Peptides against a protein of PDB entry 2YKT. Designs and how they scored, part 69

Target 1, 231 residues: chain A of PDB entry 2YKT
Amino acid sequence: SRSEEMHRLTENVYKTIMEQFNPSLRNFIAMGKNYEKALAGVTYAAKGYFDALVKMGELASESQGSKELGDVLFQMAEVHRQIQNQLEEMLKSFHNELLTQLEQKVELDSRYLSAALKKYQTEQRSKGDALDKCQAELKKLRKKSQGSKNPQKYSDKELQYIDAISNKQGELENYVSDGYKTALTEERRRFCFLVEKQCAVAKNSAAYHSKGKELLAQKLPLWQQACADPS

## One batch from the design tools (peptide)

Design b1_p29_1_s2 (made by RFdiffusion4, then SolubleMPNN; from b1_p29_1, 15 letters changed)
Fold by OpenDDE base, seed 1:
Structure b1_p29_1_s2 (fold): chain B 231 residues (1-231), chain A 29 residues (1-29)
Amino acid sequence: as target 1 above (231 residues)
Amino acid sequence: SEEEKASEEFLEKLLDEETLALHKEIYAK
């Protein structure tokens, strides 16, 4: 039946969330943590590199003929420091606004979805069973009426069952329809949440890239000229 | 959205208090 098909679709949505989406989301979180760790590693390694650059700047500053280049090298290291600060802010956002929140939700969601699906199934079965019972009783009544010398005795009861079946059928269809719409909404909401959180991360990432671009665009021409224009 | 509201109303009628609380916690800002 149409209601049975829609019921199966509803169950499949919940099952897809539980068995596909949530495990994939856990993996996504894990990959995010790995990515965060790698970026932290890059930050640390970069610090060592630019600290070494500062040392070269110190040597230039101590030289007789290259003092001005010392300042250039220091500026290069300072710009890097500022860029790294932006990266750290991005990583904090990445951790706090995306990973942590998703991790908390996905753990809760497993419990919720199991309970919600079970309740949905129970109620659907209850309504279905009630409908089936009424249909069976009507069939039984009709059989009795056909064998009776006074069929009119059962007429009113037959009408009552017909009405009950119609009402229960409508209720079941509405319930399953609402259930399906709800399931789809639940699924969409989870994807939307992921998108929204990823947008926040993207915004912070854009700020990091923008700041880096700005700082380098400002200073790079000066640094490029430093060797050509000795003081 | 209207769809979200309708879904919330459906779930409020369907779910027990504990499950509904979990739902609220999941979607809490």
Scores: peptide ipSAE 0.516, ipTM 0.934, DockQ to the pose 0.855
Fold by OpenDDE base, seed 5:
Structure b1_p29_1_s2 (fold): chain B 231 residues (1-231), chain A 29 residues (1-29)
Amino acid sequence: as target 1 above (231 residues)
Amino acid sequence: SEEEKASEEFLEKLLDEETLALHKEIYAK
């Protein structure tokens, strides 16, 4: 029936969230943590590299013929320090605004969805069983009427059962329809949450890249001419 | 949205207090 088909569709939505979406989201979070760790490693390695560059700048500053190049090397290291600071800020946001929030929600969601699906199924079955019972009673009444000398005696009761069946059928259809719409809304909200959080990460990443580009674009022409313009 | 409102109303009628509390916590900002 139409209601049975829609019921199956509803169950499949919840099962897809529970068995596909949430496990995939947990994996996404795990991959995010790995990515965060790798980027933290980059920050640490970069510090060592640019600290060594500062040492080269110190040597230039101590020389008689290359003093101005010392300042250039210090500026190079300082710009990269600022870029790394921006990266660290982005990573904090990545951790706090995406990973932590997703991890908390996915854990709660597993418990919620199990309970919600179970309750939906129980209520659907209850309404279905009540409908089946009324249909069975009407069938019994009709058999009794066919064997009676006065079938008209049962006409009012027959009408009452017909009305009850119609009402229960309509109620079941509405319930399953609302359940299906709700399930789709629940699924969409979960994807939307992921998209929105990823948009925030994207904005922070854009800010990081923009700041780095601006700083380097400002200084690079000066650094490129430094060897041609001895002091 | 209207769809979200209708879904919330449906769930409020369906779910027990404990499950509804979990739902609210999941969708809390």
Scores: peptide ipSAE 0.534, ipTM 0.940, DockQ to the pose 0.859
Fold by OpenDDE base, seed 3:
Structure b1_p29_1_s2 (fold): chain B 231 residues (1-231), chain A 29 residues (1-29)
Amino acid sequence: as target 1 above (231 residues)
Amino acid sequence: SEEEKASEEFLEKLLDEETLALHKEIYAK
């Protein structure tokens, strides 16, 4: 029946969230944590490299013929420090605005969805059972009426069951329909949440890249001329 | 609405033809 098919679809939406979406989201979070760790490793390694660059700048500053190049090397290291600070801010956002929030949501979701599905199933079954009961009683009544010498005695009761069946059928269909709408909304909301959080990360990442571009564009021409302009 | 359109496009991508037809029936008043 229509209601049975819609019921199946509704259950499948919940199952898809629980058995496919949530596990995939957990994996996404795990991969995100791995990515965060790798980026932290990169930043650490970069610090070592630019600290060594500062040391080269110190040596230049101690020389008689390359003193001004020391300042250039120091500026290069300083620009890196500023870029690194922006990256660290981005990483904090990545952790706090994406990973942590997704992790919190996915942990809460298992219990919520189980309860929601159970509630839906219980109520759907209750309505279905009530409908089946009325249909069964009508069938019994009709059999009794057919065997009776006074069928008119049962006419009012037959009408009552017919009305009850119609009402219960409509109620069941509406409930299953609303259930399906709710389930689809729940699924969509989860995807939207992921997209929104990823957008926040992308925004912070864009700021990092913009700052880096700005700083390097400002200084690079000066650095490129440093060897041609001895002091 | 723009939101309604986005929702329809979302469902069209995720639902097979049979399921989509049933969905439309459910939302039809």
Scores: peptide ipSAE 0.007, ipTM 0.382, DockQ to the pose 0.036
Fold by OpenDDE base, seed 4:
Structure b1_p29_1_s2 (fold): chain B 231 residues (1-231), chain A 29 residues (1-29)
Amino acid sequence: as target 1 above (231 residues)
Amino acid sequence: SEEEKASEEFLEKLLDEETLALHKEIYAK
């Protein structure tokens, strides 16, 4: 029946969220944590590299013929430090605004979805069983009437069951229809939440990249000319 | 959105107080 089909579709939406979306989201969070760790590792490794560059700058500053190149090397390291600070801000946002929030939501959602599905199933079954009961009683009544010497005795009761079946059928269809709409809305909300959180991270990532580009574009021409002047 | 509002109204009718509270905890701003 139409109501049975919609019921199946509704259950499938909830099951998809619980059995596919949420596990996939947990995996996404785990992969995000791995990515964060790797970026932190890059940050640490880069610090070591540019600290070593500073040491080379110190040596240049102590030399008799390369003092001005010391300042250039220090500037290179300083620009890197500024870029790194922007990366750290991006990483904080990535952790706090995406990973932590998604982790909190996905863990809480399991209980909610289970309860929501159970409530839907219980009410759907209740309405379905009530309909089936009325249909069964009507069938029994018709058989009894057919075997009776006075079929008219059952006519009023037959009409009552027919009306009850019609009403209960309508109620079931409406309930299942609304349930399906609600389930789809719940699914969409979860995807939207993910998209919105990812957008926030993307903004901070863009800021990191723009800052790096600006700083390097400003300084790189100066550094490229540093060796042209004998001193 | 109007769709979200309609969903919330439906859930208030369908869910018990505990489940509804949990929903609000998850998705309320």
Scores: peptide ipSAE 0.016, ipTM 0.460, DockQ to the pose 0.850

Design b1_p29_1_s3 (made by RFdiffusion4, then SolubleMPNN; from b1_p29_1, 16 letters changed)
Fold by OpenDDE base, seed 4:
Structure b1_p29_1_s3 (fold): chain B 231 residues (1-231), chain A 29 residues (1-29)
Amino acid sequence: as target 1 above (231 residues)
Amino acid sequence: DEEEKRTEEFLRKLLDEEDYKLYEEIYKK
């Protein structure tokens, strides 16, 4: 029946969330943590590199003919430090606003979805059983009427069952339809949550890139001129 | 009518063509 088909669709939505979406989300979180660690590693490695650059700047500052280049090298290292600070801020946001929140949601979601599905199934079955019962009674009545010398005796009761069946069928269909919409809404909500959190990450990332671009754009012309015009 | 339109728009975004057609066949035809 059409209601049974819609029921299967509804169950499949819940199943998809539980068996595909949530595991995939867990994997996404895991990959995010790996990415975070790698970026932290980059930050650490970069620190070593630019500390070494500072050392080169110190040597330049001690020279007789390259003193001004020492300042340039120091500025390069300082700009890098500022860029790395922005990266660290982005990483904190990435961790706190995306990974942690997603992790919290996914851990709680399995139990919730199971309960929601079970509730839906229970009520759906209840309505279905009630409908089946009425249909069975009507069938029984019709058999009785067919074997009777006075079929007209059962006509009113037959109409009552027909009406009851119609009403129960409508109720079941409405319930299953609403259930399907609810399930789809639940799925959409989860994707929307992911999108929103990823948007926050994107915003923070944009800030990081913007700051870096700004700092480098400001200083790079000065650095490029340093060797051309010794001061 | 407005609620129905909102529902349709919602379902169109969430369902593939086959699933949406199935929904229409079940509940709108």
Scores: peptide ipSAE 0.013, ipTM 0.342, DockQ to the pose 0.036
Fold by OpenDDE base, seed 1:
Structure b1_p29_1_s3 (fold): chain B 231 residues (1-231), chain A 29 residues (1-29)
Amino acid sequence: as target 1 above (231 residues)
Amino acid sequence: DEEEKRTEEFLRKLLDEEDYKLYEEIYKK
């Protein structure tokens, strides 16, 4: 029946969220944590590299013929520090606005979805059972009427059951249809949440890249010219 | 888990043993 098909579709949506989406989201979070760790490691290693560059700048500043190159090396290290500060802000956002929130959400949604599915199944079964009962009673009544010397005695009751069956069929179909729409909405909401959180990260990442490009574009011509200019 | 191991291996290659320990102290606590 149409209602049975729609019911199966509804359950499949919930199952897809619980068995495919949620595990995939947990994996996504885990991969994100690994990515964050790697970027933190890069930041740490870069600090050591540019600290060493500062040391080279100090030596240049102490030299008689390369003093101006000391300033260039210091500027290179400073620009790097500023870029890394932007990266740290991006990483903070990545952790707090994406990973942490997704982790909290997936745990809450797991419990919610289980309860929502159970509620839907319980109500769907209740309506289905009520319909089946009315259909069974109508069949019993018809059998009794066929065996009776006065079938007209049962005509009013037969009409009542027919009406009840029609109403219960309609209620079941509407409930299952609404249930399917609700399930699809819940699925979409979860994807939208992920997209929105990733958009926030993308915005912060764009700021990081823009700042880096800006700083380097401003200074790189100066640095490239430094060796050509006499002291 | 496997990806985490790959990440750790990458960091171990990126940092020497002493710096890697320092990294762990700073970023894993």
Scores: peptide ipSAE 0.012, ipTM 0.255, DockQ to the pose 0.013
Fold by OpenDDE base, seed 3:
Structure b1_p29_1_s3 (fold): chain B 231 residues (1-231), chain A 29 residues (1-29)
Amino acid sequence: as target 1 above (231 residues)
Amino acid sequence: DEEEKRTEEFLRKLLDEEDYKLYEEIYKK
């Protein structure tokens, strides 16, 4: 029937969220944690590299003919420090605003969706059973009427069952239709939440890249002239 | 009405062609 098919679609939406979306989201979170770890590792490794660069700057500062290049090397290391600080801020936001929130939600969502689906199924079945009962009673009544010497005796009751069946069928169809819309809305809400959180990450990432570009654009011309302009 | 239009737009964005046709067959025909 039409209502049965719509019911199947509704259940499939909930099933897709629970069995496809949520596991995929867990994987997304895991990949995000790996990415965060790798970026933290880059930060640590970069610190060692630029600390070594500072050492080269110290040697230049101690030299007789390359003192000014020491300042250049120190500036390079300092700009890197500022860029890394911005990266750390981005990583904190990435962790706190995306990963943590998604992780909390995905863990709670399984219970919520299971309960929501169960509630829907229970009510759908209840309405279906009530409809089936009325249909069965009408069938019984018609059998009695066919075997009776006075079939007209049952005519009013037959009309009552027909009306009840029509009403219950309409109620069931409406309930299942609303259920389907609700399920689709639940799915959309989850995707929208992911998109919104990823937008926040993108904004923070843009700030990181912008800061780096700004700092390097300011200093790089000066550094490029350092060897050509001995002092 | 406006509510129906919003619902249709919503479903068209979320459903593939096959599922949307099924929805129409069930509730629009």
Scores: peptide ipSAE 0.012, ipTM 0.352, DockQ to the pose 0.034
Fold by OpenDDE base, seed 2:
Structure b1_p29_1_s3 (fold): chain B 231 residues (1-231), chain A 29 residues (1-29)
Amino acid sequence: as target 1 above (231 residues)
Amino acid sequence: DEEEKRTEEFLRKLLDEEDYKLYEEIYKK
């Protein structure tokens, strides 16, 4: 029946969230944690590299003919430090605003969705069973009427069952329809939450990249001219 | 009426063409 088809669709939405979306989200969180760890590693490795660059700057500053290049090398290291500070802030946000919050949500969601699906199934079955019962009673009544010498005595009761069936059919259809809409809304809400959190990360990432671009754009021309214009 | 329109618009965005047609067939006449 039409209502049965819609019921199956409703159940499939809940099952898709529980069996596909949530596991995929857990994997996304795990991959995010790996990415965070790798970026932290990059930050550490970069510190060593630019500390070594500072050492080269110190040597230049001690030289007779390359003293001004020492300042350039120090500036390069300092700009990198500032960029790394922005990266660290981005990583904190990435961890606290995205990964942690998603992890909290996905753990709570399993129980919620299971309960929501169970509630829907229970009520749907209850309404369906009530409808089936009325239909069965009408069928019995009609059989009795057909075997009677006075079928007219059952006419009022038949009309009552027909009305009851019509009402229960409508209630079931509405309930299943609303259930499907609710399930789709739940699914959309979860995707929207992910998108919103990812937007926050994107804003922080944009700030990091913008700051880096600004700092390098300001200094790079100066550094490029350092060898051409000795002091 | 407005709520129904909002619901229809919502479903059109969320459902693929096949599923939306099925929904209409079942509950929209």
Scores: peptide ipSAE 0.016, ipTM 0.350, DockQ to the pose 0.036; fails the geometry check

Design b1_p29_1_s4 (made by RFdiffusion4, then SolubleMPNN; from b1_p29_1, 13 letters changed)
Fold by OpenDDE base, seed 3:
Formats: structure tokens, sequence, C-alpha cells
Structure b1_p29_1_s4 (fold): chain B 231 residues (1-231), chain A 29 residues (1-29)
């Protein structure tokens, strides 16, 4: 029946969230933590690199013929430091605004969805059982009427069962329909939340890339000319 | 039975208390 099909669809939505989406989200969080760790490692390694570059700048500054190149090397190191600082800010946002929030949500969501599904199933079954009972009673009544010498005696009761069946069927259909809409809404909300949080991450990432591009674009022409200038 | 009861209690708490508001806020656009 249409109601049975819609019921199956509703259950499948909840099952998909619980068995596919949430496990995948947990994996996404885990991969995010790995990515964060790797980027933190990059930041740490970069510190060693630009510190060593500063040391080279110091040596140039101490030279007689390369003093101006010392300033260039210091500027190069400083730009690297600023880029890494921007990366650290991005990582803080990535951790606090995405990973932590997703982790908190996924823990609550399993229990919520389980309870919501059980509630839906219980009410759906209750309505279904009530419908089945009315249908069974109508069938019994009709059998009794067919065996009776006075079928008209049962006519009013038959009409009552027909009306009850119609009402209960309508209630079941509406309940299952609303349940399906609710389930789809719950699914969509979860995807939308992920998209919105990822957009925030993307904005922060764009800021990181823009800062790096800006700093390098400003300084690179000067650095490229440094060796062409007279000593 | 016990798991079902726990789930029902959780749902009731979530729906009737501040946890539901938080839930809606988190998923609200």
Amino acid sequence: as target 1 above (231 residues)
Amino acid sequence: DEEEKESDEFLKKLLDEEDYKLYEEIYAK
C-alpha cells in the first residue's frame, strides 16, 4: 500500500542517517583531526626554516659587500612568519568552529535519532494495528450478516466500521506522510549544517591564502631586484 | 526494553528542555 511504502521510505531515511551519514561524519571528523595535526606539523617545521633564514640574513648584514641582502633575507623570513601566523589562526577556527562542533553534534545525534525513530515506529504500529483490528471486525460482521436471516440488523454497525476504517486509514496516511517529511527535513538540516560550517572554513582558508598572496606580491619584486642593484 | 526506555527518556529531555532549543539553534539557518 501507499502507506506501507511511505513507511519504509521514512524508516530508510532514519537508517541512512544513523548507519551511513553519522559514521561517515565521524570519519570526516577523524580525517579533519589528522589534517589539523599535519598542518600543525607544517607550522612547526616552517618555524625552523625561517629561523634558519634569519641566521643567513644576519651573516649577510655582517658582510661588507652584502649588507643590503641581509635586510632582504630578514623580510623574506618575516613574510614566512606572517603566513604561518595566519595559518595558525585558520587552524584555531578549523578546530573550534568545525571539528569540535561536529563532534558534539554527532554524539547527541545517535541517541536523538534512535529515540525519534522508535517513537515514530511505535505510533505507526499502533495506528496500523488499530486499522487492522477494525478491518478484521468488519470482516467478521459481514460473515455473520451473510449467515443471518436478518442481515439488516447489522447494517448500522457495518457503516460504523466502514467509517472507522476510513478515518483510521486517513490518520495513518497523514501520520506516515508527516513522518516522512520530518525525516527528510532532519536529513537536510544535517547536510546544510555541514555545508555552512565548511563555508566558514573556506572563508578562513581564503583569508589565509589572500594574506600570503598579498604579502608575497608586495615584496617579491623588491627581492628580485636586490641582486641586480649595485653593491 | 531498558534501551528503549533510555531512548525515550532522552528524547523527552531533549524535546522538553533547553536541549531542544540548542538542537534547533545548531541546525537553524
Scores: peptide ipSAE 0.129, ipTM 0.672, DockQ to the pose 0.118; fails the geometry check
Fold by OpenDDE base, seed 4:
Structure b1_p29_1_s4 (fold): chain B 231 residues (1-231), chain A 29 residues (1-29)
Amino acid sequence: as target 1 above (231 residues)
Amino acid sequence: DEEEKESDEFLKKLLDEEDYKLYEEIYAK
Protein backbone atom coordinates (compact mmCIF):
# COMPACT_ATOMS: atom_id res chain seq x y z
CA SER B 1 0.00 0.00 0.00
CA ARG B 2 0.95 3.66 -0.29
CA SER B 3 1.19 4.01 3.47
CA GLU B 4 3.42 0.97 3.74
CA GLU B 5 5.74 2.30 1.08
CA MET B 6 5.87 5.70 2.73
CA HIS B 7 6.63 3.96 6.00
CA ARG B 8 9.57 2.17 4.40
CA LEU B 9 10.82 5.46 2.99
CA THR B 10 10.64 7.03 6.44
CA GLU B 11 12.57 4.21 8.02
CA ASN B 12 15.14 4.39 5.26
CA VAL B 13 15.79 8.07 5.98
CA TYR B 14 16.53 7.30 9.62
CA LYS B 15 18.69 4.35 8.62
CA THR B 16 20.60 6.50 6.14
CA ILE B 17 21.39 9.04 8.84
CA MET B 18 22.39 6.38 11.34
CA GLU B 19 24.29 4.07 9.04
CA GLN B 20 25.71 6.43 6.40
CA PHE B 21 25.71 10.06 7.53
CA ASN B 22 26.86 9.65 11.13
CA PRO B 23 29.72 7.23 10.36
CA SER B 24 30.83 9.52 7.54
CA LEU B 25 30.66 12.49 9.89
CA ARG B 26 32.81 10.66 12.42
CA ASN B 27 35.34 10.05 9.70
CA PHE B 28 35.15 13.72 8.71
CA ILE B 29 35.89 14.72 12.30
CA ALA B 30 38.82 12.31 12.44
CA MET B 31 40.25 13.72 9.22
CA GLY B 32 39.75 17.21 10.64
CA LYS B 33 41.74 16.31 13.73
CA ASN B 34 44.53 14.99 11.56
CA TYR B 35 44.48 18.20 9.53
CA GLU B 36 44.59 20.29 12.71
CA LYS B 37 47.54 18.30 14.00
CA ALA B 38 49.42 18.76 10.76
CA LEU B 39 48.81 22.51 10.77
CA ALA B 40 49.97 22.72 14.36
CA GLY B 41 53.10 20.90 13.26
CA VAL B 42 53.61 23.44 10.49
CA THR B 43 53.31 26.25 13.00
CA TYR B 44 55.94 24.71 15.22
CA ALA B 45 58.33 24.05 12.37
CA ALA B 46 57.82 27.57 11.03
CA LYS B 47 58.76 29.04 14.39
CA GLY B 48 62.12 27.34 14.24
CA TYR B 49 62.73 28.53 10.70
CA PHE B 50 61.91 32.16 11.42
CA ASP B 51 63.82 32.14 14.69
CA ALA B 52 66.80 31.16 12.59
CA LEU B 53 65.96 34.02 10.22
CA VAL B 54 66.04 36.42 13.18
CA LYS B 55 69.52 35.15 13.96
CA MET B 56 70.58 36.02 10.44
CA GLY B 57 69.12 39.49 10.97
CA GLU B 58 71.16 39.90 14.13
CA LEU B 59 74.32 39.07 12.25
CA ALA B 60 73.46 41.59 9.55
CA SER B 61 72.87 44.26 12.18
CA GLU B 62 76.34 43.61 13.60
CA SER B 63 78.04 43.95 10.22
CA GLN B 64 79.52 47.19 8.93
CA GLY B 65 78.14 46.99 5.42
CA SER B 66 74.78 45.23 5.85
CA LYS B 67 73.18 46.86 8.89
CA GLU B 68 70.07 48.01 7.04
CA LEU B 69 69.42 44.46 5.85
CA GLY B 70 69.15 43.39 9.46
CA ASP B 71 65.98 45.44 9.82
CA VAL B 72 64.57 43.87 6.67
CA LEU B 73 65.16 40.37 8.00
CA PHE B 74 63.57 41.31 11.31
CA GLN B 75 60.54 42.68 9.49
CA MET B 76 60.24 39.45 7.53
CA ALA B 77 60.22 37.47 10.75
CA GLU B 78 57.71 39.82 12.36
CA VAL B 79 55.31 39.58 9.43
CA HIS B 80 55.57 35.82 9.70
CA ARG B 81 54.75 36.01 13.39
CA GLN B 82 51.62 38.01 12.65
CA ILE B 83 50.57 35.57 9.92
CA GLN B 84 51.11 32.65 12.28
CA ASN B 85 49.01 34.36 14.93
CA GLN B 86 46.18 34.51 12.43
CA LEU B 87 46.67 30.85 11.63
CA GLU B 88 46.50 29.99 15.31
CA GLU B 89 43.24 31.89 15.64
CA MET B 90 41.88 30.03 12.65
CA LEU B 91 42.93 26.71 14.18
CA LYS B 92 41.33 27.61 17.47
CA SER B 93 38.09 28.34 15.70
CA PHE B 94 38.44 25.20 13.63
CA HIS B 95 38.77 23.15 16.78
CA ASN B 96 36.17 24.86 18.95
CA GLU B 97 33.55 25.87 16.41
CA LEU B 98 33.66 22.87 14.11
CA LEU B 99 35.35 19.75 15.45
CA THR B 100 34.25 19.91 19.08
CA GLN B 101 30.68 20.78 18.25
CA LEU B 102 30.36 18.11 15.59
CA GLU B 103 31.91 15.53 17.88
CA GLN B 104 29.48 16.33 20.67
CA LYS B 105 26.49 16.16 18.37
CA VAL B 106 27.41 12.96 16.56
CA GLU B 107 27.87 11.06 19.82
CA LEU B 108 24.46 12.11 21.10
CA ASP B 109 22.76 11.63 17.78
CA SER B 110 22.94 7.85 17.71
CA ARG B 111 20.87 7.60 20.86
CA TYR B 112 18.47 10.29 19.77
CA LEU B 113 17.81 8.82 16.34
CA SER B 114 17.36 5.34 17.74
CA ALA B 115 14.75 6.63 20.14
CA ALA B 116 13.03 8.74 17.50
CA LEU B 117 12.84 5.84 15.07
CA LYS B 118 11.55 3.51 17.76
CA LYS B 119 8.87 6.01 18.76
CA TYR B 120 7.78 6.40 15.16
CA GLN B 121 7.70 2.65 14.58
CA THR B 122 5.71 2.02 17.74
CA GLU B 123 3.07 4.59 16.91
CA GLN B 124 2.89 3.55 13.26
CA ARG B 125 2.36 -0.05 14.30
CA SER B 126 -0.26 0.93 16.84
CA LYS B 127 -2.25 2.85 14.24
CA GLY B 128 -1.84 0.04 11.74
CA ASP B 129 -3.04 -2.55 14.22
CA ALA B 130 -6.07 -0.46 15.08
CA LEU B 131 -6.94 -0.16 11.41
CA ASP B 132 -6.50 -3.88 10.85
CA LYS B 133 -8.76 -4.63 13.77
CA CYS B 134 -11.53 -2.42 12.41
CA GLN B 135 -11.22 -4.03 9.00
CA ALA B 136 -11.42 -7.47 10.54
CA GLU B 137 -14.51 -6.53 12.52
CA LEU B 138 -16.21 -5.15 9.43
CA LYS B 139 -15.48 -8.38 7.59
CA LYS B 140 -17.02 -10.38 10.43
CA LEU B 141 -20.06 -8.13 10.47
CA ARG B 142 -20.57 -8.46 6.72
CA LYS B 143 -20.34 -12.21 6.97
CA LYS B 144 -22.96 -12.19 9.69
CA SER B 145 -25.21 -9.88 7.68
CA GLN B 146 -25.02 -12.09 4.60
CA GLY B 147 -26.17 -15.04 6.65
CA SER B 148 -29.01 -13.14 8.30
CA LYS B 149 -32.68 -13.04 7.31
CA ASN B 150 -32.63 -9.35 8.19
CA PRO B 151 -29.49 -7.75 6.75
CA GLN B 152 -30.88 -4.27 7.39
CA LYS B 153 -30.34 -4.88 11.09
CA TYR B 154 -26.59 -4.48 10.61
CA SER B 155 -26.61 -1.59 8.14
CA ASP B 156 -25.99 1.17 10.68
CA LYS B 157 -23.15 -0.69 12.31
CA GLU B 158 -21.61 -1.42 8.94
CA LEU B 159 -21.64 2.28 8.10
CA GLN B 160 -19.98 3.05 11.42
CA TYR B 161 -17.17 0.61 10.72
CA ILE B 162 -16.72 1.98 7.22
CA ASP B 163 -16.41 5.47 8.64
CA ALA B 164 -14.02 4.29 11.33
CA ILE B 165 -11.85 2.52 8.78
CA SER B 166 -11.79 5.58 6.57
CA ASN B 167 -10.80 7.79 9.48
CA LYS B 168 -8.12 5.40 10.71
CA GLN B 169 -6.75 4.97 7.20
CA GLY B 170 -6.51 8.73 6.82
CA GLU B 171 -4.92 9.08 10.23
CA LEU B 172 -2.33 6.44 9.42
CA GLU B 173 -1.51 8.02 6.08
CA ASN B 174 -1.18 11.45 7.65
CA TYR B 175 0.98 10.12 10.45
CA VAL B 176 3.32 8.34 8.07
CA SER B 177 3.46 11.36 5.79
CA ASP B 178 4.29 13.63 8.71
CA GLY B 179 6.83 11.11 9.87
CA TYR B 180 8.52 11.23 6.51
CA LYS B 181 8.61 15.03 6.55
CA THR B 182 10.06 14.95 10.03
CA ALA B 183 12.73 12.46 9.02
CA LEU B 184 13.73 14.53 6.00
CA THR B 185 13.85 17.62 8.20
CA GLU B 186 16.14 15.82 10.62
CA GLU B 187 18.44 14.88 7.78
CA ARG B 188 18.45 18.40 6.37
CA ARG B 189 19.16 19.89 9.78
CA ARG B 190 22.30 17.82 10.10
CA PHE B 191 23.59 18.82 6.69
CA CYS B 192 22.73 22.44 7.36
CA PHE B 193 24.60 22.35 10.64
CA LEU B 194 27.66 20.97 8.89
CA VAL B 195 27.44 23.63 6.18
CA GLU B 196 27.06 26.43 8.72
CA LYS B 197 30.03 25.27 10.74
CA GLN B 198 32.11 24.87 7.61
CA CYS B 199 31.12 28.40 6.59
CA ALA B 200 32.49 29.68 9.88
CA VAL B 201 35.75 27.87 9.19
CA ALA B 202 35.83 29.32 5.70
CA LYS B 203 35.33 32.83 7.06
CA ASN B 204 38.16 32.43 9.54
CA SER B 205 40.37 30.92 6.86
CA ALA B 206 39.61 33.87 4.60
CA ALA B 207 40.64 36.23 7.38
CA TYR B 208 43.93 34.38 7.76
CA HIS B 209 44.64 34.53 4.04
CA SER B 210 43.58 38.16 3.78
CA LYS B 211 45.80 39.24 6.65
CA GLY B 212 48.75 37.40 5.18
CA LYS B 213 48.19 38.93 1.77
CA GLU B 214 47.83 42.40 3.24
CA LEU B 215 50.98 42.23 5.32
CA LEU B 216 53.10 40.78 2.56
CA ALA B 217 51.75 43.18 -0.05
CA GLN B 218 52.65 46.09 2.20
CA LYS B 219 56.20 45.00 2.98
CA LEU B 220 57.41 43.03 -0.01
CA PRO B 221 58.17 46.05 -2.22
CA LEU B 222 60.31 47.51 0.56
CA TRP B 223 62.19 44.28 1.04
CA GLN B 224 62.79 43.91 -2.69
CA GLN B 225 64.33 47.39 -2.85
CA ALA B 226 66.61 46.91 0.16
CA CYS B 227 69.49 45.37 -1.79
CA ALA B 228 69.27 47.90 -4.60
CA ASP B 229 69.70 50.86 -2.23
CA PRO B 230 72.71 50.14 -0.04
CA SER B 231 73.43 52.76 2.62
CA ASP A 1 -1.96 -9.59 -14.53
CA GLU A 2 -1.95 -6.40 -16.57
CA GLU A 3 -4.42 -4.67 -14.29
CA GLU A 4 -2.24 -5.35 -11.27
CA LYS A 5 0.80 -4.14 -13.14
CA GLU A 6 -0.95 -0.93 -14.11
CA SER A 7 -2.02 -0.39 -10.53
CA ASP A 8 1.51 -0.95 -9.28
CA GLU A 9 2.94 1.49 -11.79
CA PHE A 10 0.34 4.04 -10.85
CA LEU A 11 1.14 3.67 -7.17
CA LYS A 12 4.84 3.96 -7.88
CA LYS A 13 4.26 7.16 -9.81
CA LEU A 14 2.13 8.60 -7.04
CA LEU A 15 4.77 7.82 -4.46
CA ASP A 16 7.45 9.44 -6.53
CA GLU A 17 5.32 12.53 -7.00
CA GLU A 18 4.51 12.69 -3.32
CA ASP A 19 8.16 12.32 -2.42
CA TYR A 20 9.00 15.16 -4.75
CA LYS A 21 6.26 17.35 -3.31
CA LEU A 22 7.51 16.70 0.19
CA TYR A 23 10.99 17.60 -0.90
CA GLU A 24 9.79 20.87 -2.39
CA GLU A 25 7.76 21.69 0.67
CA ILE A 26 10.71 21.17 2.99
CA TYR A 27 13.20 23.08 0.89
CA ALA A 28 10.82 25.89 -0.03
CA LYS A 29 10.44 26.85 3.62
Scores: peptide ipSAE 0.025, ipTM 0.303, DockQ to the pose 0.029
Fold by OpenDDE base, seed 5:
Structure b1_p29_1_s4 (fold): chain B 231 residues (1-231), chain A 29 residues (1-29)
Amino acid sequence: as target 1 above (231 residues)
Amino acid sequence: DEEEKESDEFLKKLLDEEDYKLYEEIYAK
């Protein structure tokens, strides 16, 4: 029946969220944590490299003939520091605005979805059973009427069951329809939440890249001329 | 969103108070 098909579709939506989406989201979070860790590792390694560059700048500043190049090397290290600060801000956002929030929600959602699906199934079954009971009673009544010498005695009761069946059928169809729409809405909300959180991260990432590009574009011509233009 | 409102109304009728509060905690913030 239409209601049975729609019920199966509804259950499949919940199953897809619980068995496919949520596990995949947990994996996404785990991969995000790995990515964060790797970026932190890059940050640490870069600090060592640019600290060593500062040391080269100190040596240049102590020299008689290369003193001005010391300032250039210090500027290179300072630009790196500023870029690194922007990266750290991006990583904080990545952690707090994406990973933490997704992690909290996915754990709560598992419990919620189980309860919601169970309740939906129970209520759907209850309505279905009530309909089946009325249909069974009507069938029994019709058999009794066919065996009776006075079928008219059962006519009013037959009409009552027909009306009850019609009402219960409509109620079941509406309930399952609303359930299916709700399930689809719930699925969409989860994808939308992921997209929105990823957009926030993308904005912060764009800010990091823009800041780096601007700083390097400003200073690189000066650094390239430093050896050609001794003071 | 009208679809979201209809969904929320359905869930409010479907779920008990505890489970509905859990729903709100997840998605109403």
Scores: peptide ipSAE 0.312, ipTM 0.844, DockQ to the pose 0.864
Fold by OpenDDE base, seed 1:
Structure b1_p29_1_s4 (fold): chain B 231 residues (1-231), chain A 29 residues (1-29)
Amino acid sequence: as target 1 above (231 residues)
Amino acid sequence: DEEEKESDEFLKKLLDEEDYKLYEEIYAK
């Protein structure tokens, strides 16, 4: 029946979320943590590199013929520091706004989805069973009426069962329909949440890239000329 | 979103208080 098909579809949506989406999301979070760790590693390694560059700048500043290059090297290190600060902000957002929140939600969601699916199944079954019972009773009543010398005795009761069946059928169909729509909405909500969190990360990433581009665009011409303009 | 509101109402009727609170904690905040 249409109701049964829609019921199966509803269950499949919940199962897909539980068995495909959530495990994939957990993996996504794990990969995100790995990515975060790698980026933190880059930040640390870069610090060491540019600290060493500062040391070279100090040596230049102590030289007689390369003092101005010391300032250039210091500027390079400072620009790096500013870029790294932006990266750190991005990483904080990545951790706090994406990974942590997703991790919390996915853990709670497993429990929630199980409960929701179970409740839906229970109520769907209850409505289905009630319908089946009424149909069975009507069938029994009709059999009694056919065997009776006074079939009119059962006419009112037959009408009552017909009405009850119609109402219960409608209620079941509506319930399953609403259940299916809800399941799809739940699925969409999860994807939307992921997209929204990724948008926040993307915004912060854009700020990082923009700041880096801006700072380097401003200073790079100066640095490129430094060797051509000895003091 | 009207569809989300309808779904929320459905879930409110479907779930007990504890499970609905869990729902709100996850997605309705």
Scores: peptide ipSAE 0.321, ipTM 0.851, DockQ to the pose 0.843

